# Designs tried in a protein design run: peptides against a protein of PDB entry 4BOS. Part 105

Target 1, 163 residues: chain A of PDB entry 4BOS
Amino acid sequence: PVLTRTVVPADNSCLFTSVYYVVEGGVLNPACAPEMRRLIAQIVASDPDFYSEAILGKTNQEYCDWIKRDDTWGGAIEISILSKFYQCEICVVDTQTVRIDRFGEDAGYTKRVLLIYDGIHYDPLQRNFPDPDTPPLTIFSSNDDIVLVQALELADEARRRRQ
Target 2, 163 residues: chain A of PDB entry 4BOS as posed
Amino acid sequence: PVLTRTVVPADNSALFTSVYYVVEGGVLNPACAPEMRRLIAQIVASDPDFYSEAILGKTNQEYCDWIKRDDTWGGAIEISILSKFYQCEICVVDTQTVRIDRFGEDAGYTKRVLLIYDGIHYDPLQRNFPDPDTPPLTIFSSNDDIVLVQALELADEARRRRQ

## One batch from the design tools (peptide; made by RFdiffusion4, then SolubleMPNN)

Design b1_p23_1_s4 (from b1_p23_1, 8 letters changed)
Fold by OpenDDE base, seed 3:
Structure b1_p23_1_s4 (fold): chain B 163 residues (1-163), chain A 23 residues (1-23)
Amino acid sequence: as target 1 above (163 residues)
Amino acid sequence: DEAARRAAAAALQAALEAAQAAA
């Protein structure tokens, strides 16, 4: 089995498309972003005491309006929220630094999903199997460290290609 | 459910802080 990248549209919603892909078991739906943006806004709005200006970098209301725009980026805050919502660890391998940022690693989740990030674009990662009739896997055990090694190898290869 | 809320908030806060430190 090998870890591979599925390229999603290079729009401002690539993070949401990528997360949706992996948490739904490999469903590519570029139209999922508006709903996911609304979901995040609803979660943030539901607890203004926790989702404070200190966390959001702006007022709760301003953030909610901002994240619902179709041209605004998701980042660490959104990934953390989605990790909590989907109850899984979200691991992002960065091709610029060849390291993995783990979101939700201390939450005790039993599952993890993986994204690859190049500094401006997110794509989902999946495990492909030798048997062509076996569908790719996007949800891994949180104890599966082999997939993390494979993700780092994939990122390192991507970096070398850019050199 | 207040205890559960606090636990969830603490977990999210820890994740955010870790991510910010690693970024």
Scores: peptide ipSAE 0.023, ipTM 0.593, DockQ to the pose 0.027
Fold by OpenDDE base, seed 1:
Structure b1_p23_1_s4 (fold): chain B 163 residues (1-163), chain A 23 residues (1-23)
Amino acid sequence: as target 1 above (163 residues)
Amino acid sequence: DEAARRAAAAALQAALEAAQAAA
């Protein structure tokens, strides 16, 4: 089994496409972004005391208007919210630093999904199997530390390719 | 903007985890 990257479109919504891909078991749907943006805005708007300006970097209303635009980028805040919504750990391996940022790691989730991030773009990761009849795996056990090692190796290789 | 989001990640993650535990 090998951990591989599926390149999604660079259309300002790559985070949403990537998250959707992994949490849905490997379904590529670049059209999912508008609904996911609305979902995040709805969650944020529902609790302005929790999702404060201190957390969002802007007022609750400003954030909701901003995230619903089709040209704004998702980041750590959106990943944290999506981790909570989908009840899974979201692990992002950064090719610039060759480190993994773990979102939801202390929430007690039994599942984790993985993304790869290069500073301006997100892609989903999946485990491919030698058996062609076995589909790629995108949802891993939160106890599967091997996949984290493989993600770091993949990120390190990506960094070397850019040098 | 992403830099700002990364800076807030640790605090937000802790808050979300605490909220889940309390729910």
Scores: peptide ipSAE 0.024, ipTM 0.621, DockQ to the pose 0.027
Fold by OpenDDE base, seed 4:
Structure b1_p23_1_s4 (fold): chain B 163 residues (1-163), chain A 23 residues (1-23)
Amino acid sequence: as target 1 above (163 residues)
Amino acid sequence: DEAARRAAAAALQAALEAAQAAA
């Protein structure tokens, strides 16, 4: 089995598209972003004590309005929220540093999904199998650390291509 | 908190790097 990257559109919503892809088992839907943005805004609005200005960098209301715009980029806050919502670890491998940043690692989730990040763009990762009749895997056991090693290898290869 | 998350991520990264080196 080989871990591969699926390139999603380089729009302002690549994070949302990528997360949707992996948590839905490999469904590419570039139109998913508006609903996911609204979902995040609703979650943030529902708990202003937790999602404080200190966490958001802006008031709760300002953040909700901001994240619902179609031209704002998702980041660590959004990944954290989506990790909690989908009840899975979200692991992001960075091609610039060849390092993995884990979200939800302390929550005891039994599943993890993987994204690859180059500093401005997110893409989803999937495991392909030699058997053509076996569909690619995007949701992994949280005990499957081999996939994390494979993600690092993939990122390292990407870095070498740019050097 | 964020600092704790970063620390945990760093610990995992170190473990993964060690595993890669041993492979």
Scores: peptide ipSAE 0.021, ipTM 0.497, DockQ to the pose 0.029
Fold by OpenDDE base, seed 5:
Structure b1_p23_1_s4 (fold): chain B 163 residues (1-163), chain A 23 residues (1-23)
Amino acid sequence: as target 1 above (163 residues)
Amino acid sequence: DEAARRAAAAALQAALEAAQAAA
């Protein structure tokens, strides 16, 4: 089995597209972003005590209006929210540093999904199997540390090709 | 309760800051 990258459009919504892809088992839908943005805004708006200016860097209302725009980028805040919403660990391997940032690591989730990040763009990762009739896997056991090693290897190779 | 939410928010803030600093 080989971990591979599926390139999604660089349309300011790559994070949402990538997360949707992995949590839905490999469904590529670039049109998912508006609804996911609204979902995040709804969650943030529902708890202004938790999602404070200190966390958001702006008022709760300002953030909600901002994230619903089609030209604003998702980041760590959105990943954290989506991790909680989908009840899974979201692991982001960074090709610039060859490190994995794990969101939801201490939440006790049984599943993890993986994204690859190059400093600007997010893409989803999937495990391909030798049997062509076996569909790629995007949702892994949170105990599957082999996939994390494979993600690091993938990121390291990407870095070496660019550097 | 409020204490639990504050604790969770603090943990999230710390995680976000760590991730942003390391990324």
Scores: peptide ipSAE 0.022, ipTM 0.598, DockQ to the pose 0.032

Design b1_p23_2_s1 (from b1_p23_2, 15 letters changed)
Fold by OpenDDE base, seed 4:
Structure b1_p23_2_s1 (fold): chain B 163 residues (1-163), chain A 23 residues (1-23)
Amino acid sequence: as target 1 above (163 residues)
Amino acid sequence: DEAARRAREARIAALEAERAARD
């Protein structure tokens, strides 16, 4: 298919690896997680009023320490933060529900990136072109609804394979 | 690496400024 999944390592940092991949234009770097975790912690720490215990489920400082561990999972909070940081919409297609959660959709970003999620693991999505000399695209226009349809198709196929 | 660090810090500062402007 035109839109394809690049499988990243099934470690505790798959979200970070996946986001890094798409926002950097298709660069697979499984070693990017420590720095990205630090980035999250820095942003969380920068706004303790917003990133309160009510939102984080723990104190701001405890969350910062927690997310910097190499064995903790990133989630919606991290995706939201990374969307803002990279100034792009992050669309996550869920293979269990065949739905897309859009982070940053109301921010007016002109770009979107896509991840696929199965409830445990995140992978990045990319658009491949017939011309082998044209590199895959990971950053799409926020007006490109076709890529969202293609993502749903991938999710639906993945769900069928599990049934 | 150093350049990347500086760029990150600048972006974080920008985000903080944006938050302040929205409040």
Scores: peptide ipSAE 0.024, ipTM 0.624, DockQ to the pose 0.020; fails the geometry check
Fold by OpenDDE base, seed 1:
Structure b1_p23_2_s1 (fold): chain B 163 residues (1-163), chain A 23 residues (1-23)
Amino acid sequence: as target 1 above (163 residues)
Amino acid sequence: DEAARRAREARIAALEAERAARD
């Protein structure tokens, strides 16, 4: 089994496309962003006490309007929200630092998904199998630390290529 | 418990810093 990267379009919605890909079991849908943006806005609007201006960087209402734009980039806040919504740990391996940022690691989720991040662009990760009849895996056990090691190896290789 | 609280606070701070950098 090999962990591989699926390159999604380098548009403003790469995070949403990548998350959708992994949580849906490997479905590439570049048009998923508008609905996911609205989902995030709905969640944020429903809990103004937690999603405060201090966290959002703007008022709750301003954030909701902002995130629903088609040209705004998702980041850590959006990942944390999506982790909670999909009830899974979202692990982001950074190719610049060769580190994994784990979202939802203390929530007790039994599943994890993985993204790769280069500082501006997100792509989904999947496990490919030598048997062509076995489809790629995008949803892993939260106890599967081997996949995290493989993600770090992938990031390290990417970093070496850029140097 | 205290360690968990500090970890959560650190996470929130990181989110705030990340948001501030993007906006």
Scores: peptide ipSAE 0.021, ipTM 0.553, DockQ to the pose 0.025
Fold by OpenDDE base, seed 3:
Structure b1_p23_2_s1 (fold): chain B 163 residues (1-163), chain A 23 residues (1-23)
Amino acid sequence: as target 1 above (163 residues)
Amino acid sequence: DEAARRAREARIAALEAERAARD
């Protein structure tokens, strides 16, 4: 089995598209962003004590209005929220640093999904199998450390291509 | 705004971890 990336559209909603892809088992839906943005806003609005201006960089209400725009970018805040919502660890491998940031790692989730990030754009990762009748896997065991190694290898190769 | 947001990513992740540790 080999870990590969699926390139999603390079629009302002690539994070949402990528997360949706992996948590839904490999479904590419570029139209998923508006609903996911609203979901994020709802969750942020429900916990102003944690999602404070110090975290958001703006008031809670301003953030909620901002994230619902179709031209604003998702990041760590949104990944953390989506990890909690989908009850899975979201692992982001960074091609610039060749490191993995794990969101939800302390929550005790049994499943993990993987994204690859280049400092601007997010793409989903999946495991392909030799058997053509076996569909790609996007949801992994949180104990599967092999997939993390493969993700790092993939990121390292991507970094070398840029050099 | 987006540049500033990206600069805060590491701190946001750290705060999430700290919150989890307190629970």
Scores: peptide ipSAE 0.026, ipTM 0.630, DockQ to the pose 0.028
Fold by OpenDDE base, seed 2:
Structure b1_p23_2_s1 (fold): chain B 163 residues (1-163), chain A 23 residues (1-23)
Amino acid sequence: as target 1 above (163 residues)
Amino acid sequence: DEAARRAREARIAALEAERAARD
């Protein structure tokens, strides 16, 4: 089995497209962003005590209006929220640093998904199997440390290709 | 679709419950 990336459009919503891809089992839908943005805004609005200005960098209401724009980028806050919503660990391997940032690591989730990040763009990762009749896997066991090693190897290779 | 919407709303409600539990 080999871990590979699926390149999603380099638009302002690559994070949402990538998350949607992995949590839905490998469905590429670049049109998913508006709904996911609204989902995040609804979650943030539901908990103004936790999602404070200190966390958001702006007021709760300002953030909700901001994230629903079609030209704003998601980041760590949005990943954390999506991790909680989908009840899975989201692992982001960074090709610039060749490190993995794990979101939801201490939440006790049984599943994990993986993204690859180059400092600007997010893409989803998937495991391809030798059997052509076996579809690629995007949802892994949270105990699968092999996939993390493979992600680091993939990121290191990507870094070398750019440099 | 409708089923997806209901599932989403249920999950959001669960998050609200989690908030209440931690406070």
Scores: peptide ipSAE 0.022, ipTM 0.612, DockQ to the pose 0.019

Design b1_p23_2_s2 (from b1_p23_2, 10 letters changed)
Fold by OpenDDE base, seed 5:
Structure b1_p23_2_s2 (fold): chain B 163 residues (1-163), chain A 23 residues (1-23)
Amino acid sequence: as target 1 above (163 residues)
Amino acid sequence: MEEEERRREERIRRLEEERARRD
């Protein structure tokens, strides 16, 4: 089995597309972003005590209006929220630093998903199997550290090729 | 948290080395 990258459209919603892909078992749906943006806004609005200006960098309402725009980019805050919503660890391997940022690592989730990040664009990662009849895997055990090694290998190769 | 991250990276490094030896 090998870990591979699925290139999603390089638009302002690549994070949402990538997360949707991995948590839904490998479904590519670039049209998922509006719903996911609304979901995040709903979660943030539901807990203004936790999602404070200190965390958001703006008022709760301002953030909600901002994230629902079709031209704003998601980041760490959105990943954290989606990790909690989907009850899984989201691991982001950075091709520029060859480091893995883990979101939800202390929540006790049994599953993890992986994204690859180049400083601007997010793509989902999947495990392909030799048997063509076996579909790729996007949801891994939180105990599977081998997949993290493979992700680092992919990131290192990408860095070396400047891609 | 900083120490924890360092420890995690160390574990991953060791796993990579072990995998490289097996393959």
Scores: peptide ipSAE 0.008, ipTM 0.420, DockQ to the pose 0.020
Fold by OpenDDE base, seed 3:
Structure b1_p23_2_s2 (fold): chain B 163 residues (1-163), chain A 23 residues (1-23)
Amino acid sequence: as target 1 above (163 residues)
Amino acid sequence: MEEEERRREERIRRLEEERARRD
């Protein structure tokens, strides 16, 4: 079994496309971003005490208007929200540092998904199997540390290619 | 748990912005 990267379109919604891909079991849908942006805005608007200006860097209302734009980029806050919504860890391996940032790691989730990040663009990761008729796996056990090692190896290779 | 997660979110968000030269 090999962990591989699926390249999604390099647009301003690559994070949303990547998350949707992994949580839906490998479904590539570049048109999912508007709905996911609205979902995030709804969640943020519903809890202004937690999603404060100190956290968002802008007022709750300003953030909701901002994230619903089609040209704004998602980041750590959006990943955290999506982790909570889908009830899974979202692990992001960074090709610049070859380290993994884990979202939802202390929430007790039994599942994890993986993304690869180069400082600008997000892509989803999947495990391929020798049998070509077996679909790739995108949702892993939160106890599967082997997939994290494989993600680090993939990120290290990506870093070397950019050197 | 929520406080720790929030602090991590802020740190990572800032790092992302710096790396993407969005600041």
Scores: peptide ipSAE 0.023, ipTM 0.578, DockQ to the pose 0.039; fails the geometry check
Fold by OpenDDE base, seed 4:
Structure b1_p23_2_s2 (fold): chain B 163 residues (1-163), chain A 23 residues (1-23)
Amino acid sequence: as target 1 above (163 residues)
Amino acid sequence: MEEEERRREERIRRLEEERARRD
Protein backbone atom coordinates (compact mmCIF):
# COMPACT_ATOMS: atom_id res chain seq x y z
CA PRO B 1 0.00 0.00 0.00
CA VAL B 2 1.21 3.47 -0.94
CA LEU B 3 0.16 6.84 0.41
CA THR B 4 -0.69 9.18 -2.43
CA ARG B 5 -1.84 12.74 -2.96
CA THR B 6 -5.02 13.57 -4.83
CA VAL B 7 -4.79 17.04 -6.32
CA VAL B 8 -8.00 18.98 -5.79
CA PRO B 9 -8.86 22.24 -7.53
CA ALA B 10 -6.67 25.15 -6.55
CA ASP B 11 -9.53 27.36 -5.46
CA ASN B 12 -10.21 29.15 -2.21
CA SER B 13 -12.06 26.10 -0.90
CA CYS B 14 -9.33 23.48 -1.25
CA LEU B 15 -9.33 22.81 2.49
CA PHE B 16 -13.01 22.00 2.54
CA THR B 17 -12.80 19.87 -0.57
CA SER B 18 -9.86 17.99 0.90
CA VAL B 19 -11.49 17.39 4.26
CA TYR B 20 -14.70 16.26 2.63
CA TYR B 21 -12.72 13.87 0.45
CA VAL B 22 -11.00 12.11 3.32
CA VAL B 23 -13.88 12.00 5.81
CA GLU B 24 -16.26 10.67 3.17
CA GLY B 25 -13.92 7.88 2.19
CA GLY B 26 -12.50 9.31 -0.99
CA VAL B 27 -15.32 11.27 -2.56
CA LEU B 28 -14.21 14.23 -4.64
CA ASN B 29 -16.90 16.88 -4.47
CA PRO B 30 -15.71 20.36 -5.43
CA ALA B 31 -19.20 21.67 -4.71
CA CYS B 32 -19.12 20.71 -1.03
CA ALA B 33 -17.56 23.94 0.21
CA PRO B 34 -20.63 26.15 0.60
CA GLU B 35 -22.36 23.70 2.89
CA MET B 36 -19.21 23.05 4.89
CA ARG B 37 -18.71 26.78 5.32
CA ARG B 38 -22.26 27.09 6.58
CA LEU B 39 -21.69 24.19 8.95
CA ILE B 40 -18.64 25.86 10.43
CA ALA B 41 -20.46 29.16 10.75
CA GLN B 42 -23.31 27.44 12.54
CA ILE B 43 -20.98 25.76 14.99
CA VAL B 44 -19.10 28.99 15.67
CA ALA B 45 -22.31 30.94 16.14
CA SER B 46 -23.62 28.37 18.60
CA ASP B 47 -20.78 28.95 21.07
CA PRO B 48 -19.66 32.57 21.17
CA ASP B 49 -17.95 32.07 24.52
CA PHE B 50 -15.65 29.39 23.15
CA TYR B 51 -15.23 30.96 19.73
CA SER B 52 -14.36 34.40 21.01
CA GLU B 53 -12.79 37.32 19.23
CA ALA B 54 -9.48 36.39 20.83
CA ILE B 55 -9.55 33.08 18.97
CA LEU B 56 -11.22 34.19 15.76
CA GLY B 57 -9.37 37.46 15.28
CA LYS B 58 -12.73 39.10 14.66
CA THR B 59 -16.14 39.08 16.28
CA ASN B 60 -18.14 35.88 16.20
CA GLN B 61 -20.63 37.38 13.79
CA GLU B 62 -17.92 38.83 11.56
CA TYR B 63 -16.23 35.46 11.36
CA CYS B 64 -19.45 33.70 10.44
CA ASP B 65 -20.08 36.14 7.64
CA TRP B 66 -16.47 35.90 6.52
CA ILE B 67 -16.17 32.12 6.43
CA LYS B 68 -19.36 31.79 4.41
CA ARG B 69 -17.87 33.80 1.56
CA ASP B 70 -16.64 31.67 -1.32
CA ASP B 71 -13.28 33.43 -1.51
CA THR B 72 -12.04 33.09 2.06
CA TRP B 73 -9.55 30.48 3.14
CA GLY B 74 -9.90 27.93 5.86
CA GLY B 75 -7.07 27.13 8.22
CA ALA B 76 -6.33 25.81 11.68
CA ILE B 77 -9.55 27.12 13.22
CA GLU B 78 -11.67 25.46 10.57
CA ILE B 79 -9.68 22.24 10.75
CA SER B 80 -10.12 22.14 14.50
CA ILE B 81 -13.86 22.63 14.15
CA LEU B 82 -14.14 19.96 11.47
CA SER B 83 -12.08 17.56 13.56
CA LYS B 84 -14.56 17.92 16.39
CA PHE B 85 -17.55 17.68 14.09
CA TYR B 86 -16.40 14.54 12.31
CA GLN B 87 -14.94 13.09 15.51
CA CYS B 88 -11.58 12.32 13.96
CA GLU B 89 -8.00 13.46 14.20
CA ILE B 90 -6.99 15.59 11.23
CA CYS B 91 -3.29 15.46 10.47
CA VAL B 92 -1.80 18.06 8.16
CA VAL B 93 1.66 17.47 6.77
CA ASP B 94 3.42 20.67 5.73
CA THR B 95 5.71 20.41 2.71
CA GLN B 96 7.56 23.59 3.63
CA THR B 97 8.56 22.48 7.11
CA VAL B 98 8.19 18.69 6.79
CA ARG B 99 6.18 18.60 9.98
CA ILE B 100 2.74 17.31 10.88
CA ASP B 101 0.19 19.40 12.69
CA ARG B 102 -2.27 17.15 14.47
CA PHE B 103 -5.73 18.43 15.28
CA GLY B 104 -7.78 16.49 17.80
CA GLU B 105 -4.84 14.40 18.93
CA ASP B 106 -5.87 14.55 22.59
CA ALA B 107 -9.59 14.08 22.06
CA GLY B 108 -9.49 10.29 22.14
CA TYR B 109 -10.69 9.78 18.58
CA THR B 110 -10.11 6.36 17.07
CA LYS B 111 -9.87 7.66 13.51
CA ARG B 112 -7.46 9.95 11.69
CA VAL B 113 -7.38 11.51 8.24
CA LEU B 114 -4.51 13.21 6.47
CA LEU B 115 -4.02 16.33 4.39
CA ILE B 116 -0.94 17.76 2.72
CA TYR B 117 -0.33 21.50 2.80
CA ASP B 118 2.21 23.65 0.96
CA GLY B 119 1.41 27.01 2.49
CA ILE B 120 -1.20 28.03 -0.05
CA HIS B 121 -2.99 24.79 -0.94
CA TYR B 122 -4.48 21.72 0.73
CA ASP B 123 -4.78 18.28 -0.83
CA PRO B 124 -6.11 15.03 0.61
CA LEU B 125 -4.00 11.94 1.16
CA GLN B 126 -5.10 8.37 0.60
CA ARG B 127 -3.68 4.87 0.78
CA ASN B 128 -3.81 2.98 -2.49
CA PHE B 129 -3.82 -0.79 -2.63
CA PRO B 130 -2.35 -3.12 -5.25
CA ASP B 131 -5.74 -4.72 -5.81
CA PRO B 132 -7.57 -2.46 -8.25
CA ASP B 133 -10.89 -3.61 -6.84
CA THR B 134 -10.00 -2.35 -3.37
CA PRO B 135 -10.88 1.32 -3.01
CA PRO B 136 -8.35 3.72 -1.52
CA LEU B 137 -8.38 4.20 2.22
CA THR B 138 -8.69 7.72 3.61
CA ILE B 139 -9.70 6.98 7.20
CA PHE B 140 -7.01 5.41 9.34
CA SER B 141 -6.66 4.23 12.88
CA SER B 142 -5.46 6.94 15.22
CA ASN B 143 -2.80 4.43 16.25
CA ASP B 144 -1.50 4.05 12.69
CA ASP B 145 1.72 6.03 12.91
CA ILE B 146 3.07 4.38 9.78
CA VAL B 147 0.79 6.55 7.71
CA LEU B 148 2.27 9.62 9.42
CA VAL B 149 5.76 8.48 8.46
CA GLN B 150 4.61 8.01 4.90
CA ALA B 151 3.10 11.48 4.92
CA LEU B 152 6.40 12.95 6.11
CA GLU B 153 8.17 11.12 3.32
CA LEU B 154 5.82 12.67 0.79
CA ALA B 155 6.43 16.10 2.26
CA ASP B 156 10.18 15.64 2.27
CA GLU B 157 10.14 14.59 -1.35
CA ALA B 158 8.05 17.61 -2.24
CA ARG B 159 10.50 19.90 -0.48
CA ARG B 160 13.46 18.35 -2.28
CA ARG B 161 11.76 18.91 -5.61
CA ARG B 162 11.51 22.62 -4.88
CA GLN B 163 15.26 22.90 -4.24
CA MET A 1 -1.09 32.71 4.09
CA GLU A 2 1.75 31.03 5.89
CA GLU A 3 2.00 33.73 8.51
CA GLU A 4 -1.75 33.92 8.89
CA GLU A 5 -1.97 30.17 9.35
CA ARG A 6 0.81 30.26 11.92
CA ARG A 7 -1.11 32.79 13.96
CA ARG A 8 -4.25 30.68 13.73
CA GLU A 9 -2.37 27.61 14.89
CA GLU A 10 -1.01 29.51 17.85
CA ARG A 11 -4.47 30.65 18.86
CA ILE A 12 -5.85 27.13 18.62
CA ARG A 13 -2.94 25.73 20.60
CA ARG A 14 -3.41 28.27 23.36
CA LEU A 15 -7.11 27.53 23.53
CA GLU A 16 -6.51 23.80 23.75
CA GLU A 17 -3.91 24.27 26.45
CA GLU A 18 -6.23 26.41 28.50
CA ARG A 19 -9.03 23.88 28.26
CA ALA A 20 -6.67 21.06 29.13
CA ARG A 21 -5.69 22.84 32.33
CA ARG A 22 -9.31 23.23 33.33
CA ASP A 23 -10.31 19.65 32.63
Scores: peptide ipSAE 0.033, ipTM 0.636, DockQ to the pose 0.024
Fold by OpenDDE base, seed 2:
Structure b1_p23_2_s2 (fold): chain B 163 residues (1-163), chain A 23 residues (1-23)
Amino acid sequence: as target 1 above (163 residues)
Amino acid sequence: MEEEERRREERIRRLEEERARRD
């Protein structure tokens, strides 16, 4: 088994596309972003005490309006929210630093998904199997540390290719 | 975008700290 990336469109919604891909078991849907943006806005709006201006960098309402725009990029805040919503750890391996940023790692989730990030673009990661009849795996056990090592190796290779 | 993301990461850290205090 080898960990590979699926390149999603390099648009302002690459994070949403990537998350959707991994949490839905490998479904590429570039049109998922509007719904996911609305979902995030709904979650944020439902808890203004938790999602405060201090956290969001803007008022709760301003953030909700902002994230629903079609030209705003998702990032760490959205990953955190989506991690909680989908009840899974979201691990982001950075190809520039060869480090993994883990979201939801202390929440006790049994599942993890992986994204690869190059400083501007997100792509989903999946495990491919030698058997062509076995579909790729995008949802891993939160105890599967091998996949994290594989992600780091993938990121390191990507970094070396850019050097 | 890179700078914005860095600021967002900092906010996430604060968010997680606040969440930890509630749990």
Scores: peptide ipSAE 0.033, ipTM 0.652, DockQ to the pose 0.026

Design b1_p23_2_s3 (from b1_p23_2, 14 letters changed)
Fold by OpenDDE base, seed 5:
Structure b1_p23_2_s3 (fold): chain B 163 residues (1-163), chain A 23 residues (1-23)
Amino acid sequence: as target 1 above (163 residues)
Amino acid sequence: AAAAEAARAERVARLEAERAAAD
C-alpha cells in the first residue's frame, strides 16, 4: 500500500475541499465550500464563550461573516471544528517542517484522516492498494501509525522536490 | 467548570446528531 496525494484546486477553499474528500471516502467536490463555511460559522456563533476574540482574532460575529466569504482561507480553527463535527482525528502533515499536527487526538475517535499542507495549500491523502480493483482508502484507524510514517515520508519527499 | 463541561458535551452531541442527519 502506498500513501498518495490528490491535488485539489488551488483556490481559497482547498481546506474544505480536502476535508470533504477524505471524510466522504474520496469524493472530489470543489463546490462543497459554501455549505461547509456556513456550517463552521453556525458552530462558532453557537458558542461565543469558547470561540472568543482571543481564539478568533476578531469578534465572533466578525469571524462568522469573514469565514462565509468565498475568498478567505480556513486553518487550524476550522480543522478543529470539522474534526469535532465529523468525529474523527484530522492529521495534517506539513511539508515545510516535516511534522504532523494532529487535531482531535485526545477526543478518543476511532478514525483518522490525513491532509498534506505546504504553508498555504491543503491536499487530501489516500492509501492506494496493489490491487487496482480495490478503491483507495481515506479513512484510517486512529491506531494506524504506519500511515503517519508514510505521511512523513511523503512530506519529506515533497520538501526535497521543492529544494 | 461542571457547567462548562455540560455545555461542551451538549455541543458535541448536537454536532454528532447533525452529522448523522447529513449522512
Scores: peptide ipSAE 0.017, ipTM 0.516, DockQ to the pose 0.018
Fold by OpenDDE base, seed 2:
Structure b1_p23_2_s3 (fold): chain B 163 residues (1-163), chain A 23 residues (1-23)
Amino acid sequence: as target 1 above (163 residues)
Amino acid sequence: AAAAEAARAERVARLEAERAAAD
């Protein structure tokens, strides 16, 4: 089994496309972003006390309007929200630092998904199997630390190749 | 409840730290 990267379009919605890919078991749908953006906006709007200006960097209403635009980028707060919504740990391996940022690690989730990040662009990660009839795995056990090691190795190689 | 409020404060602090680090 080998951990591999699926390159998604380098558009303003690569985070949403990547998250959708891994949580849906390997479904590439670049058109998923509008619905994902609206989902996040709905969650944020539902709890203005929790999703405060301090967290959002803007008022709750301003953030909701902003994130629903088709040209705005998702980041840590969006990953945190999606982690909670999908009830899974989202692990982001950074090719610039060769480290993993874990979102939802203290929530007790039994599942984890992985993304690779180069400082600007997000891509999803998947485990391929030797048997071509066995579909790639995108949802892992939160106890599977081997996949984290493999992600670090992949990121290190990507850094060496300037990818 | 005090325990629930403490947990909420902890989650807020974590989200703020994560956003600051990633931006």
Scores: peptide ipSAE 0.020, ipTM 0.562, DockQ to the pose 0.024
Fold by OpenDDE base, seed 3:
Structure b1_p23_2_s3 (fold): chain B 163 residues (1-163), chain A 23 residues (1-23)
Amino acid sequence: as target 1 above (163 residues)
Amino acid sequence: AAAAEAARAERVARLEAERAAAD
């Protein structure tokens, strides 16, 4: 099996599209972003004590208004929130540094999903199988270290190609 | 109450650490 990248549209919502893809088992839906933005805003608004200005970088209300815009980028805080919502570890491999940032790794989730990030754009990762009748896998065991190694290899190759 | 507060503080710290690591 080989880990591969599925290129999603390079719009301001690539994070949401990528997360949706992997948590839904490989469903590409670029139209999912507005609803996911609203979901995040709802979660943040529901717990202003936890999601404080110190965490958000802006007031709770300002963040909610900001994240619901169609031209704002998702980042670490959004990934953390989505990790909690979908009850899975979200691993982001960075092609610039060839490192993996793991979100939700201490939450005890049994599943993990993987994204690849180049400093601007997010794409989802999937495992392809030799059998053409076996669909790609996007949800992995949180104990699957092989997929992390493959992600690092993929990121390293991407970095070399861009240099 | 003290245990709940400690758990909350840990969760917040974890979230902040994850954000800092990604930034």
Scores: peptide ipSAE 0.020, ipTM 0.540, DockQ to the pose 0.023
Fold by OpenDDE base, seed 4:
Structure b1_p23_2_s3 (fold): chain B 163 residues (1-163), chain A 23 residues (1-23)
Amino acid sequence: as target 1 above (163 residues)
Amino acid sequence: AAAAEAARAERVARLEAERAAAD
């Protein structure tokens, strides 16, 4: 079993495409972004006390309008919201630092998904099996720390290729 | 469905508020 990267389109919505891919078990759908942007906006609008201007960097309403644009990029705040929505850890391995940022790590979720990030672009990660009849896995147990080690190895290899 | 999504969003927001208060 080996952890591999699936390259999604380098458009403004790579984060959303990547998250959708892993939480849906390996379904590539670049057209998923508009609905996911709307979902995030709806969640943010639902609690203006929690999602304050201090957290968003803009007013609640301004953020909601902004994130729904087709040319704005998602980041850490969107990942944290999606983690809570899908009730899973979202682990992002960074190829520049070879570190993993874990979102939802203290929420008690039983499952985790993994993304790889190069400072600009997000891609989803999946585990491939030697048996061709066994489909790739994108949703892992939150107790599976081996997949985190494999993600670090993958990121380290990616870093070496760029240097 | 929009209604189901809205209900889930409200639940998420509530859980987040509770977590923030505990911090």
Scores: peptide ipSAE 0.020, ipTM 0.560, DockQ to the pose 0.021

